# Peptides against a protein of PDB entry 8BZL: the designs that were tried, part 75

Target 1, 228 residues: chain A of PDB entry 8BZL
Amino acid sequence: SYDRAITVFSPDGHLFQVEYAQEAVKKGSTAVGVRGRDIVVLGVEKKSVAKLQDERTVRKICALDDNVCMAFAGLTADARIVINRARVECQSHRLTVEDPVTVEYITRYIASLKQRYTQSNGRRPFGISALIVGFDFDGTPRLYQTDPSGTYHAWKANAIGRGAKSVREFLEKNYTDEAIETDDLTIKLVIKALLEVVQSGGKNIELAVMRRDQSLKILNPEEIEKYV
Target 2, 242 residues: chain B of PDB entry 8BZL
Amino acid sequence: SRRYDSRTTIFSPEGRLYQVEYAMEAIGHAGTCLGILANDGVLLAAERRNIHKLLDEVFFSEKIYKLNEDMACSVAGITSDANVLTNELRLIAQRYLLQYQEPIPCEQLVTALCDIKQAYTQFGGKRPFGVSLLYIGWDKHYGFQLYQSDPSGNYGGWKATCIGNNSAAAVSMLKQDYKEGEMTLKSALALAIKVLNKTMDVSKLSAEKVEIATLTRENGKTVIRVLKQKEVEQLIKKHEEE

## One batch from the design tools (peptide; made by RFdiffusion4, then SolubleMPNN)

Design b1_p12_7_s4 (from b1_p12_7, 7 letters changed)
Fold by OpenDDE base, seed 3:
Structure b1_p12_7_s4 (fold): chain B 228 residues (1-228), chain C 242 residues (1-242), chain A 12 residues (1-12)
Amino acid sequence: as target 1 above (228 residues)
Amino acid sequence: as target 2 above (242 residues)
Amino acid sequence: SRRQAFEDLLYL
């Protein structure tokens, strides 16, 4: 069987463990990222949490550094490993280079980490995709996506997780220069995109906003409802 | 036997490295990349498959990577593997520059990466890289150069070659149309379009689906240029008129 | 096909 825990090529040149890891990502709730002019926005579908579960323990959006944040879809435990390594690298970069990482740099780091887990025996791929957003030191907003294979690309907008197809189709139709002309319009675009797959409106959406020269802000439900 | 097919870096009873063969099979599914050496330059032409409206405008070509001031490469195969190898090429080139205060010779850079590729076919606990590369470059030793490398760590110098989808057919066409000693960069560009038009599984070749880079020498400096979409359109149009 | 979708995603 080529469907082994060890990532090997099939006779037809497939890496089945990587493909299966992509399927694992689709089991995650939807995340959306949009790059505006002077803003980056992450939106996620809130997973229904058990009544007795602490909501603080279920985070799909996390800061990697002051200028970079990430949303993920897929295996939560895998995500924790990636996030921790990325945070360490961000701090290391600040110490060694005396500047914060660029969004591309930290994305490439994460991508390289994922790639290594697709090539080493005795390891399985990470079952996560990530949307990584932030600002470079020059004030340029960035959005990147990375997947279990270790590929990464820069995006204007993208989505990951179970509803990603529908959300991407929406974004392909609705992402225009006019639609991101202002910060508020950019936020509205993310919300509208998520509403393609999220039931019960703004109550099941979490939004993170990073504006130029500002820290990451997680919007509260009341703030989200103003955009719905 | 199926037992050896699933083990990395192990010979079959017949002496085959099945994981290397399967990695090469994987490359056959990648977009076509061409390299053509001319008297006055060298070029890479690559199929662009991922045209997505939401992709950010990449200032750099998707499939063609600048390695240093004198070298570029194109990749066919697993994108993540390609990214790792292209980064390694850049690091090797920079380390050489720092150590010797001169650019690394083209073949030496290719060989250094090929040694890494070979190691991933021999040492346990790793799979082969699912990537073939075309390298274009200029150095003072051999002038303009074109190299190809595969997952085995093998490499060779070429006048013209192809990797990725329909590579065998492309190489056959190149053998027929390549004129040794008479190839100008202009004629090489025309040949690249001709071959891509026949080897890409598209009804009509469009500029949005093709990336082309040229490497030339101007005033004693290497110039690596990615052709603009309009320039590629003009090349396609010219081909359609012939 | 699903295979083609993965190939387009995973391969360069």
Scores: peptide ipSAE 0.133, ipTM 0.749, DockQ to the pose 0.036
Fold by OpenDDE base, seed 5:
Structure b1_p12_7_s4 (fold): chain B 228 residues (1-228), chain C 242 residues (1-242), chain A 12 residues (1-12)
Amino acid sequence: as target 1 above (228 residues)
Amino acid sequence: as target 2 above (242 residues)
Amino acid sequence: SRRQAFEDLLYL
């Protein structure tokens, strides 16, 4: 059975299902990404884990490969599909090209996947935005954002989710070369940005740091408190 | 607009998936299922609603399904949907075993089914499964585990949780009475009876209306056991004496 | 509300 196109143009040229998917993203908790000089940092608002829920199974920050990480906002199940597809592509690239993906490459792959779901019959858009960070093989730190439309751009700093507007406004005012001069200052910038929207301080923040030629490090609450 | 809730799963103007929410609503009308993780095991307890004297097959468990040697699940929701998903779980587990010559990790089995559920929320001509599942299992990576999945394809690990009728009240009771680090399987069984007695829409809890399965480790092997009616009667009696 | 509960379950 040919499923009707779900995502169609309105008379005024809008793709309503894409716009509504962007509204789904706003229901997600806030995520922020900042590119430093030799560091990339992802910060997320920890959703209050229900009592008796295993925190291990509630992750907004995921590794895609050794050199790439992603934070997302929006539909959790949709995000898992995107993450799994991206991980497979990262491994496939290593096998076929004999090099890890560039951050731009994997971002473009994810963006293309999302775009196809805006144009394919019988499919709705993904209800997620993502911040993708990492290092290219040349050691260059990268930050990209994707949205439900499949659009992607490179950023110095950005935010997604329910508090994204306030966090972006903060970053626009406070992101300077001086503010990212050191790794520690870059981390502090991310924490300060998140604190614009996160209540109860460092306990509700998850922070992931990737440095050049180093694995992803998720900071523990005690480490985060040192930067507050 | 009613247009966004009456068709295939699409986003509302507010970014909601109404068909997924309605599937979750439908599960709220199903019989109660709860899971409790203990230090020495994990259990499922489920309400048995279909007690027909004329049923030829004494199903030892209507709502609890063995998936493989190391995992079982309980289902709340549409029975036909549940049968499809439980069969798929078994197939996934067997395919993994065949491919890797080791049992599938618990979370990986849960995730595989959740990806199927998610697909039924995103592809046209499909409706969400009207089913939530509780999974109990053991693997060498995380030991005893309890998971919950819903129609969206979302899942989470839990120390204790409940799905189906009066699940919110059950979860509240579990939060109050669950003692982290001190939960034995024996205490978990008692807690299960306590919660079911309060959440089931029955005047008196009877062993015929309750299914309980335990998953333990004995001599380096996983043992999945459905409690006999007499054992459940003893648990109920003990609760009534307290 | 039940609506909020569903949103909390579906979105991260």
Scores: peptide ipSAE 0.292, ipTM 0.692, DockQ to the pose 0.855
Fold by OpenDDE base, seed 2:
Structure b1_p12_7_s4 (fold): chain B 228 residues (1-228), chain C 242 residues (1-242), chain A 12 residues (1-12)
Amino acid sequence: as target 1 above (228 residues)
Amino acid sequence: as target 2 above (242 residues)
Amino acid sequence: SRRQAFEDLLYL
């Protein structure tokens, strides 16, 4: 008989496929998100792109809508599926509700999608965690995290991927109201946090910034170096 | 543990998808396929292994498939899987053309197939496709393009790359000899022959063992051409003289 | 390693 039960409880109550999907996330490069006062910042460790590879096709940060962007860690192909579904939902929401999604709404949508893949027969969990940042219609900056289980929480700052533990420890010590008092300080905090795990300084960091009523801005290497 | 390698694609305790990795391993035993992007065109070069004297139909191209007027692909891996995927690519491209009255953008076609591949790594009752593809194309958005996709449903754009047997060695050679911004189609053809000569598991490179297709633009139209055996012979001869 | 090569291709 074809074993359709992929994600099942162990005798001790564990969902091993979910736990193993979390191990897949740890194989991804580090991503960090920080919520400032009027800014949200995503920073990622750049994967070493092969010399002949087009960097355009290697993106760890993507827009879901004009007011929401996401960084992920884990299986690249899995991430593409989640991103595409999230984008469709964002557009659908605009058409049906006549307003952009809230960051929480789209996070909950993604989380629900992930959760279904932990419970549906014949489906394995998504091997990705995501940091979702953006602005609600009222101008409130938001940061959420999702994991393979479909859980989600709001954060002031968080990290995912292989170096996440070290980055989180740094953020726990250094995230203060003073450290996020300005947009520039918030950006600097993200860079400093990533430098805990990134070896070659600013060259191996990609940074995305979203401000209130502004589109996602990907900083170029020269802009990043100004904060180092 | 055999439990993770013999069943539907599931995560190992270490977060690995062994069935995907094994599919990629299988592709490593397939014939070599190269793709090279030039300023004035893009090419595919593939190893032809099945030279049977008793074949009734000498297909000019065993491993290179025209997808539409603006795109072609080369395949490495399980032939039956390749046939399914290439047919699906053609269908996707045709449906898009019918719906939008314009050719599908290259990356969108690649992505559409990659989503199918990914699904076969996530949904039960399915195994990964044992196929990697190189895609060459032209569109109005990015011009000449080269993509590679693998069994995971991951893809990337490339200036030059290789799949199949000795692909790692071929990629290393391409990295050494590929001149960014200065690559002409003529130079790309020469480079393809050079790399194939070193990476193919053959004593001597012959035109019978190599398939080459070029994609160019002429008078605002895409031209996909499979090189004739005589043209390939000339390229090989030129390489031997250098 | 071969494992690392696969991880580099599959994970981001």
Scores: peptide ipSAE 0.317, ipTM 0.707, DockQ to the pose 0.831; fails the geometry check

Design b1_p12_7_s4 (from b1_p12_7, 7 letters changed)
Fold by OpenDDE base, seed 1:
Structure b1_p12_7_s4 (fold): chain B 228 residues (1-228), chain C 242 residues (1-242), chain A 12 residues (1-12)
Amino acid sequence: as target 1 above (228 residues)
Amino acid sequence: as target 2 above (242 residues)
Amino acid sequence: SRRQAFEDLLYL
């Protein structure tokens, strides 16, 4: 029987379409997020780009607003929908409330969007998890994670995608106040965490860094290699 | 044909709404939540299952939500569904306050949400919410109150009740130990610990795995307080010594 | 278990 694009309960109380969406996330490349003291860092495993493929078209990290960025794992097409909705909401919030969104606010928005797709007729869940990082207007660094179910939580550090388990295990052992004492140490922690699952070292890692009162910076390969 | 299993609005030949039942089954896998009404207050006690070292939000209460100044709830079931419903409860309460310039009566807030839940069982193209809630509150009409609602949109007032994992066993224990008219908040707290200790699938009950909130009245104001970990530890210790 | 991981994510 073809799985209907309708999320319904199983007899044992499971939402299989949500679970299957989580499996779709696991097929995505690994992403990691770490909150430092005055920095947030996203790291992602770069997918091998075909020789003729434009690298610009393969983005796993995107800005939602000047103060918020997101990494995702799972279905790329689904991610585009979520990203666009989130960007529109960020702009709308700036217009209506006259302040940038808090990281929690935009996370909750994304989470609510995902949840609705688990409860609406003819809709399947989004096959993506996201790590959302940024700074609140008061300068507080934030890291949130969302999953296909529409759940969200704030994290000190977390990972999503195929290597997430190993990366989380690493972070659980190595995330200390000392390990995030400086911006550079925080970046190094992210790289080390990704190296648990990423082959060929820093060449296959993309890093986005947002420092307090600074714009999002994507590190170039040479900058990444300095931390390896 | 499992046709009846996939549609929320279709009765089985036996008159069952399978999706509602399956939603309730889902709730049975959630952490245990208890509610106990006392003469001088109401409490919620909930199991914490998600203790991750990397969590940043020290959720003072993972499963207990303040709805307004006079009400709180605990949830058992799908977290994302719970987030949506708790947000709706807050919105309903605020809209009422704005419209009538007084807090919404406890039962009216419960019924408003229950109507929403019921709609998700009756109108096509929707699935039931996989969430049960316990509500605690105070109002000038009925004083301290405890309510339970389920995915069907049904609700009831309770002296003591339980939702989530091992709820049936917990309810049986509550029936045995709850003394109507003699329940103090102190005795209710002790009873909550006793029941959780027996119903939670843990080797030892620890304060990190339990959250408790109390609702009391002080100087004509409602006070909703989440117990500190040390206070929960003391309650557990007292129980172990008895 | 995989199931437990889902339950931890999905259920409160």
Scores: peptide ipSAE 0.122, ipTM 0.745, DockQ to the pose 0.037; fails the geometry check

Design b1_p12_8_s1 (from b1_p12_8, 6 letters changed)
Fold by OpenDDE base, seed 4:
Structure b1_p12_8_s1 (fold): chain B 228 residues (1-228), chain C 242 residues (1-242), chain A 12 residues (1-12)
Amino acid sequence: as target 1 above (228 residues)
Amino acid sequence: as target 2 above (242 residues)
Amino acid sequence: SRRERIEELLYE
């Protein structure tokens, strides 16, 4: 059966394992990325942290480097592997090239990694999509998305995970130059977008903000409530 | 090449890894393991199911393994898989110690094993490990810690958690009775007995069916101690009197 | 359901 072959095309040209990996992504909680003028914002649906779970170990948003952050949707363990490799590459790039990676560079690296796992009979695809945000050394904000196939594209705004369709529809309607005119408006846009799929308001949202020439900031619940 | 394709954990049309899910299901039928984090220590409590009279009473904890001087783990699932993974944990810890001349941080040890577990879910010719682990430890970075890992290679930190048989019920009880910030090791031990008494499929909880290990700090050193049967009996007795 | 719990543990 073609559906069980990892690297075999179907007669109609489908890579079923890649498509099925994309379905795995849809099982993940929603993540949203928005590029503003001088800000990039990642928002994620906060999984109901079990009362006894250590919040420190539950992270859907992670730093890859000082200038790059990533949110993911899909298999958590797969994400960890990708994150670790990306972090190593970021550090390696700093050592060898003496500059931080561009957001595109690290995205391409991740995409290439994913693609290789679609073309090896001994490996299944990664069951994750990622939103990668950050600033290039010239101060340009960037947002990229990668899929299990190893494809990647630059976006103004995008979403991944179970609520991605609804969030994207919202963003398509509401992403305007006016809506991202200020940092605060950009943050509000992300929150509003997430509220399309997240129940119970700001308590179930995690937001990460990276401004130009600043480090990643995770907003606390009180800060998020100011925008709701 | 083709031979590995048929033996690789693959996605279902719905994006599920059935082999991983089935491994997790199998663990649900294993003996109960409980972990509780306290302010002054951390403990593991595990159900002993294989009490055969002919087993040489070598008081070896069947389910609790010392990993190094600062960490221990308990296992739920396939015993042979558990042995392989616990040995790997020990090796990783020793290699780290040799390389850096310091004990491996708790989370790093957990993640190293979890990367191995994940690999067994992604690479051809391998099956997922049929094992979940609870880890207890102390390091200078985070102090006392409790972690849980599963066949997928996912892990998390916990104040209290349970794996194996009736784990859901145990977790519910822990959520009700665990007092954050006020948990002493003594109270944690009492809570462990309480939960095990209610969740183990036994008519009467006995010391022979329960293994308990505590991890504490004494004089700047980590002490891992497996409770003696008499100590466990006393805990059970105390619970029955309440 | 137990299935839902497993899915919650696997995906984020």
Scores: peptide ipSAE 0.392, ipTM 0.826, DockQ to the pose 0.828
Fold by OpenDDE base, seed 3:
Structure b1_p12_8_s1 (fold): chain B 228 residues (1-228), chain C 242 residues (1-242), chain A 12 residues (1-12)
Amino acid sequence: as target 1 above (228 residues)
Amino acid sequence: as target 2 above (242 residues)
Amino acid sequence: SRRERIEELLYE
């Protein structure tokens, strides 16, 4: 059966395991990314942390380097592998090229990694999509998305995970130059987008903000409530 | 769904890894293991199911393993898989010590094993490990710590948690009785006995059926101690009197 | 359900 083969094309030219990995992504909570003028914002649906669970160990948004962060949707363990590989590459690049990675570079690296896992008969695809945001050395904000296939594209705004379709529809309607005119407006846009799928308002949202020449900031719930 | 459960490294059409899920299901039938974090220590409590009269009374911890001087773990699931993973944990810890001349941080050891577990869910020719683990440890970065990992390679930190048989009920009880910020090791031990008494499918909890290990700090050193049967008996007796 | 709990543990 073609649908059971990891690296075999179906008669109609589909890689079923890649498509099924995309279905795995849809089981993940929603993540949204928005590129502003001088800001990049990642927002995620906060998974309810079980009582007695250490919140420190629950991360949907992570830093890859000082200038790059990533949100993912899908298999948590798979994400950890990708994140670790990406972090190593970021450091390696700094050592070998003597500059931090561009957002496109690290996205391409991740994409290539994912692609390799779609072509080897000894490997299944990664069950994750990622939103990768950051700043290039020239100060240009960037947003990229990659999926289990290893395909990647640059975006102004995008979403992944369970509620991605609804969030994207919202962004398509509401992403305007006016809506991202300021950092605060950009943050508000992300929150509004997430509220399309997240119940109970700001308490169930995690936001990460990276401004030009600034470190990644994860907003606390009180800060998020200011934008609601 | 059953069509996709025969191969270990494939997604179902719904994006599920059935072999991983089945491994987790199998663990649900294993003996109960509890972990509780206290202010002054951390403990593991595990159900002993294999009480055979012919077992050499050498109190080997059936389910609790010392990993290094600063960490221990308990296992729920397939015994053979558990042995492999616990050995790997020990090796990882020793390699780190050799390389860096300091003990491996607790979370790093957990993640190292979790990466291995994850690999067994992704690479062909491998099946998921049918084991969940609870880890207790101390390091200079975060102090006393409790972690849980599952066959997927996912892990999390906990104040208190349970794996194995009746884990959901145990977790519910822990949520009710765990007092954040006020948990002493003594109170944690009492809580462990309370929860085990309710979750173990036994008429009466006996010291023979329970393994308990504590991890504490004494004079700047980590002390991992498996409680003696007499100590466990006292804990049980105290619980029965309450 | 147990299934739901498993899914919550696997996916983020």
Scores: peptide ipSAE 0.373, ipTM 0.788, DockQ to the pose 0.821
Fold by OpenDDE base, seed 1:
Structure b1_p12_8_s1 (fold): chain B 228 residues (1-228), chain C 242 residues (1-242), chain A 12 residues (1-12)
Amino acid sequence: as target 1 above (228 residues)
Amino acid sequence: as target 2 above (242 residues)
Amino acid sequence: SRRERIEELLYE
């Protein structure tokens, strides 16, 4: 049946639907994540919220749990599905294990979910990549990335979306121990990285900060301008 | 890229879901639907295209559906798909009410349907729904609300928006004339007529071709009302005099 | 363009 979406290997060993899903990610706006010493920061290119759109309903950064947040790039509707499942898993973990998830655990869960959608008959891959940041219960800051294939890795800093290449190049040059010595410097690093691809400066950036033993904080535009 | 056009739920080499895009394109040819959020209410205005003299039932609301006591929607796209989705919305709302003994929050109802729409874009053997919806509602969490959803399962909240034929032009007009924080339901109705008059491919806007519903709060209760033809006529007349 | 608008609606 030609109507069944099946991710299959090409003769040369490629999973085309997975690769094409990765191309879908590149259509998304840029997101960047940086792990500091005692802080994790997510920055996203803010889509020009249509003047008449409710900003509340446009979120590229979301909390998965009190200790974990995620930014994504790609298909918005796909992201919602992943986010919802991840949130359920976080709550389930708290209930069953009586501890919050580690960032690695929830990343692995998301990755496994994505992987299954690359191997299940009649399902297409998720068209999203995600940056997942947070703190483990021991206070260790973590940053992970996952892609449509279900692959995931831990990072010091990374970027996803249309401007990811440029942002990564910037981070490779500028991510040093000195650059993340303080929380403020870490935030500045993220902003500077995003400014490599964002045209309208600080007004088009959304930043989320999670510090050790603190809840996720989304910075307001005035707070962002302070770092610019 | 053409080989990917006919298959549902597959990515093109460029990362596109063509069937979703085509569904959205099809909706662009459907009758125009407008939604406008005001301080004291929210409204839907929809083009009525099917005026056949031999229709036995004068559909008072061909494109506007009451979902529950606190929500209504309008549809642009394939009628049969719309019927399925509106029925599902009603079921979801009713199940929630039964389970929690309170009305479903507006956004939760929207997201529930959007998850269904999304599934039809990800699971093989299914085509996307050829329908976009505008939702109006009230809940205790956010008050009056307006949402739009599309075949992808994406949705957003809006102060004002449009789906269907000439939606881009309508949205542009809404952006120009919508005054944030100062929009009354009365002014919203006037704006709706203004926009429809310009976006509908009719020589003259008539009340028979326009359906309007308002959602307001009276004495702590939500009131959903479809405007009578005479009321719509008055709105049109007023617009023509300005 | 209409295409660009559709893409903007689909991707974030």
Scores: peptide ipSAE 0.374, ipTM 0.797, DockQ to the pose 0.844

Design b1_p12_8_s1 (from b1_p12_8, 6 letters changed)
Fold by OpenDDE base, seed 5:
Structure b1_p12_8_s1 (fold): chain B 228 residues (1-228), chain C 242 residues (1-242), chain A 12 residues (1-12)
Amino acid sequence: as target 1 above (228 residues)
Amino acid sequence: as target 2 above (242 residues)
Amino acid sequence: SRRERIEELLYE
């Protein structure tokens, strides 16, 4: 039954289900990642939490391990699957290799997982892109991006989701060594980038910061306002 | 456009999962289910549509299911799908209890089922479940909890929410009347009746058409109780007098 | 719209 072959090549060589999964990503709210000198910052557009919804259950930024965190855009349920698999791998790596994963390693793992879902019969691609940030054991900050195809690249700064184009254009113009010279400047850069697409200022932004040898910190609205 | 709606759940050119959307649409026509979180408990209120005189008086809750000693759920959507999912919830909860010798945390049970739902949206040869669920529970981590899940495998925690027919209107009413931090179970019950009275497509709300379950803590134990018809009648009467 | 609400539930 042809019903098992979900992702197949078109006559012109396109993998339409992968391309359509990329369109699904564009329906997600905007996420931005920036690598500073000694800091990595993830910023996301806060989805208007429905009145009466518990905010703790709405998370666009999550920790994969103590040294790695991830933001995503696209299908929320798909993201949960990827996150769980990545977390298990991070723990497995600690047990087998006796060191935390490098950011590249876990990114490659996620990318490989996504790629398999583009080639396996009876499976559709994951409808998510991810920004993965963290620190390697040597203290080097890293930022990677993955898409539904399983492709991944290292970035200085990048964005995903519905406002990604505008945010990327802003970052291309404003990401300089001077702009990331300090942790505060790096955070400010992320906020400014998000403000290109987010309405109503700092109240609709969630920021996560990871510094060298420090745990992931989610900034509260008051802390964000200090940078606006 | 219709080519993507009849096959295994695949992405449309616009990045949509039409089968999931259609499942959610179907749920919109199902009987209304409400959940309200209070300071001293949590409740489910569900519309009972199948009132057949020939139904054996074994007042089985049509829409409210006990999952374990600490959790219950209500369902909106395809009954057969609901039966499968509620059974799976019970199995997951029991397996956890057996393995860890403690009750499964509420959110973990919800997540486990949501992973199953998600799988039915991603793997070939399967259709999404045509069911949304409300979960009520208590655990030592977060206390009283209310969750909602949909066919996509997405879920969220709520103070109050509604699924099924006229859910949008119900949610709007809940937003207006829900008093954060001051909600007692008594007030929550009154609110549930108020909302159901306005959102159910019935001329008069009657106790026979409403199922209500409460989850409370008594002497360090969770108590799940389905309200008797007389109790529901009293709640309705009180509402009519206000 | 109902469609928009569904999309909001599916995508983040």
Scores: peptide ipSAE 0.356, ipTM 0.777, DockQ to the pose 0.830; fails the geometry check

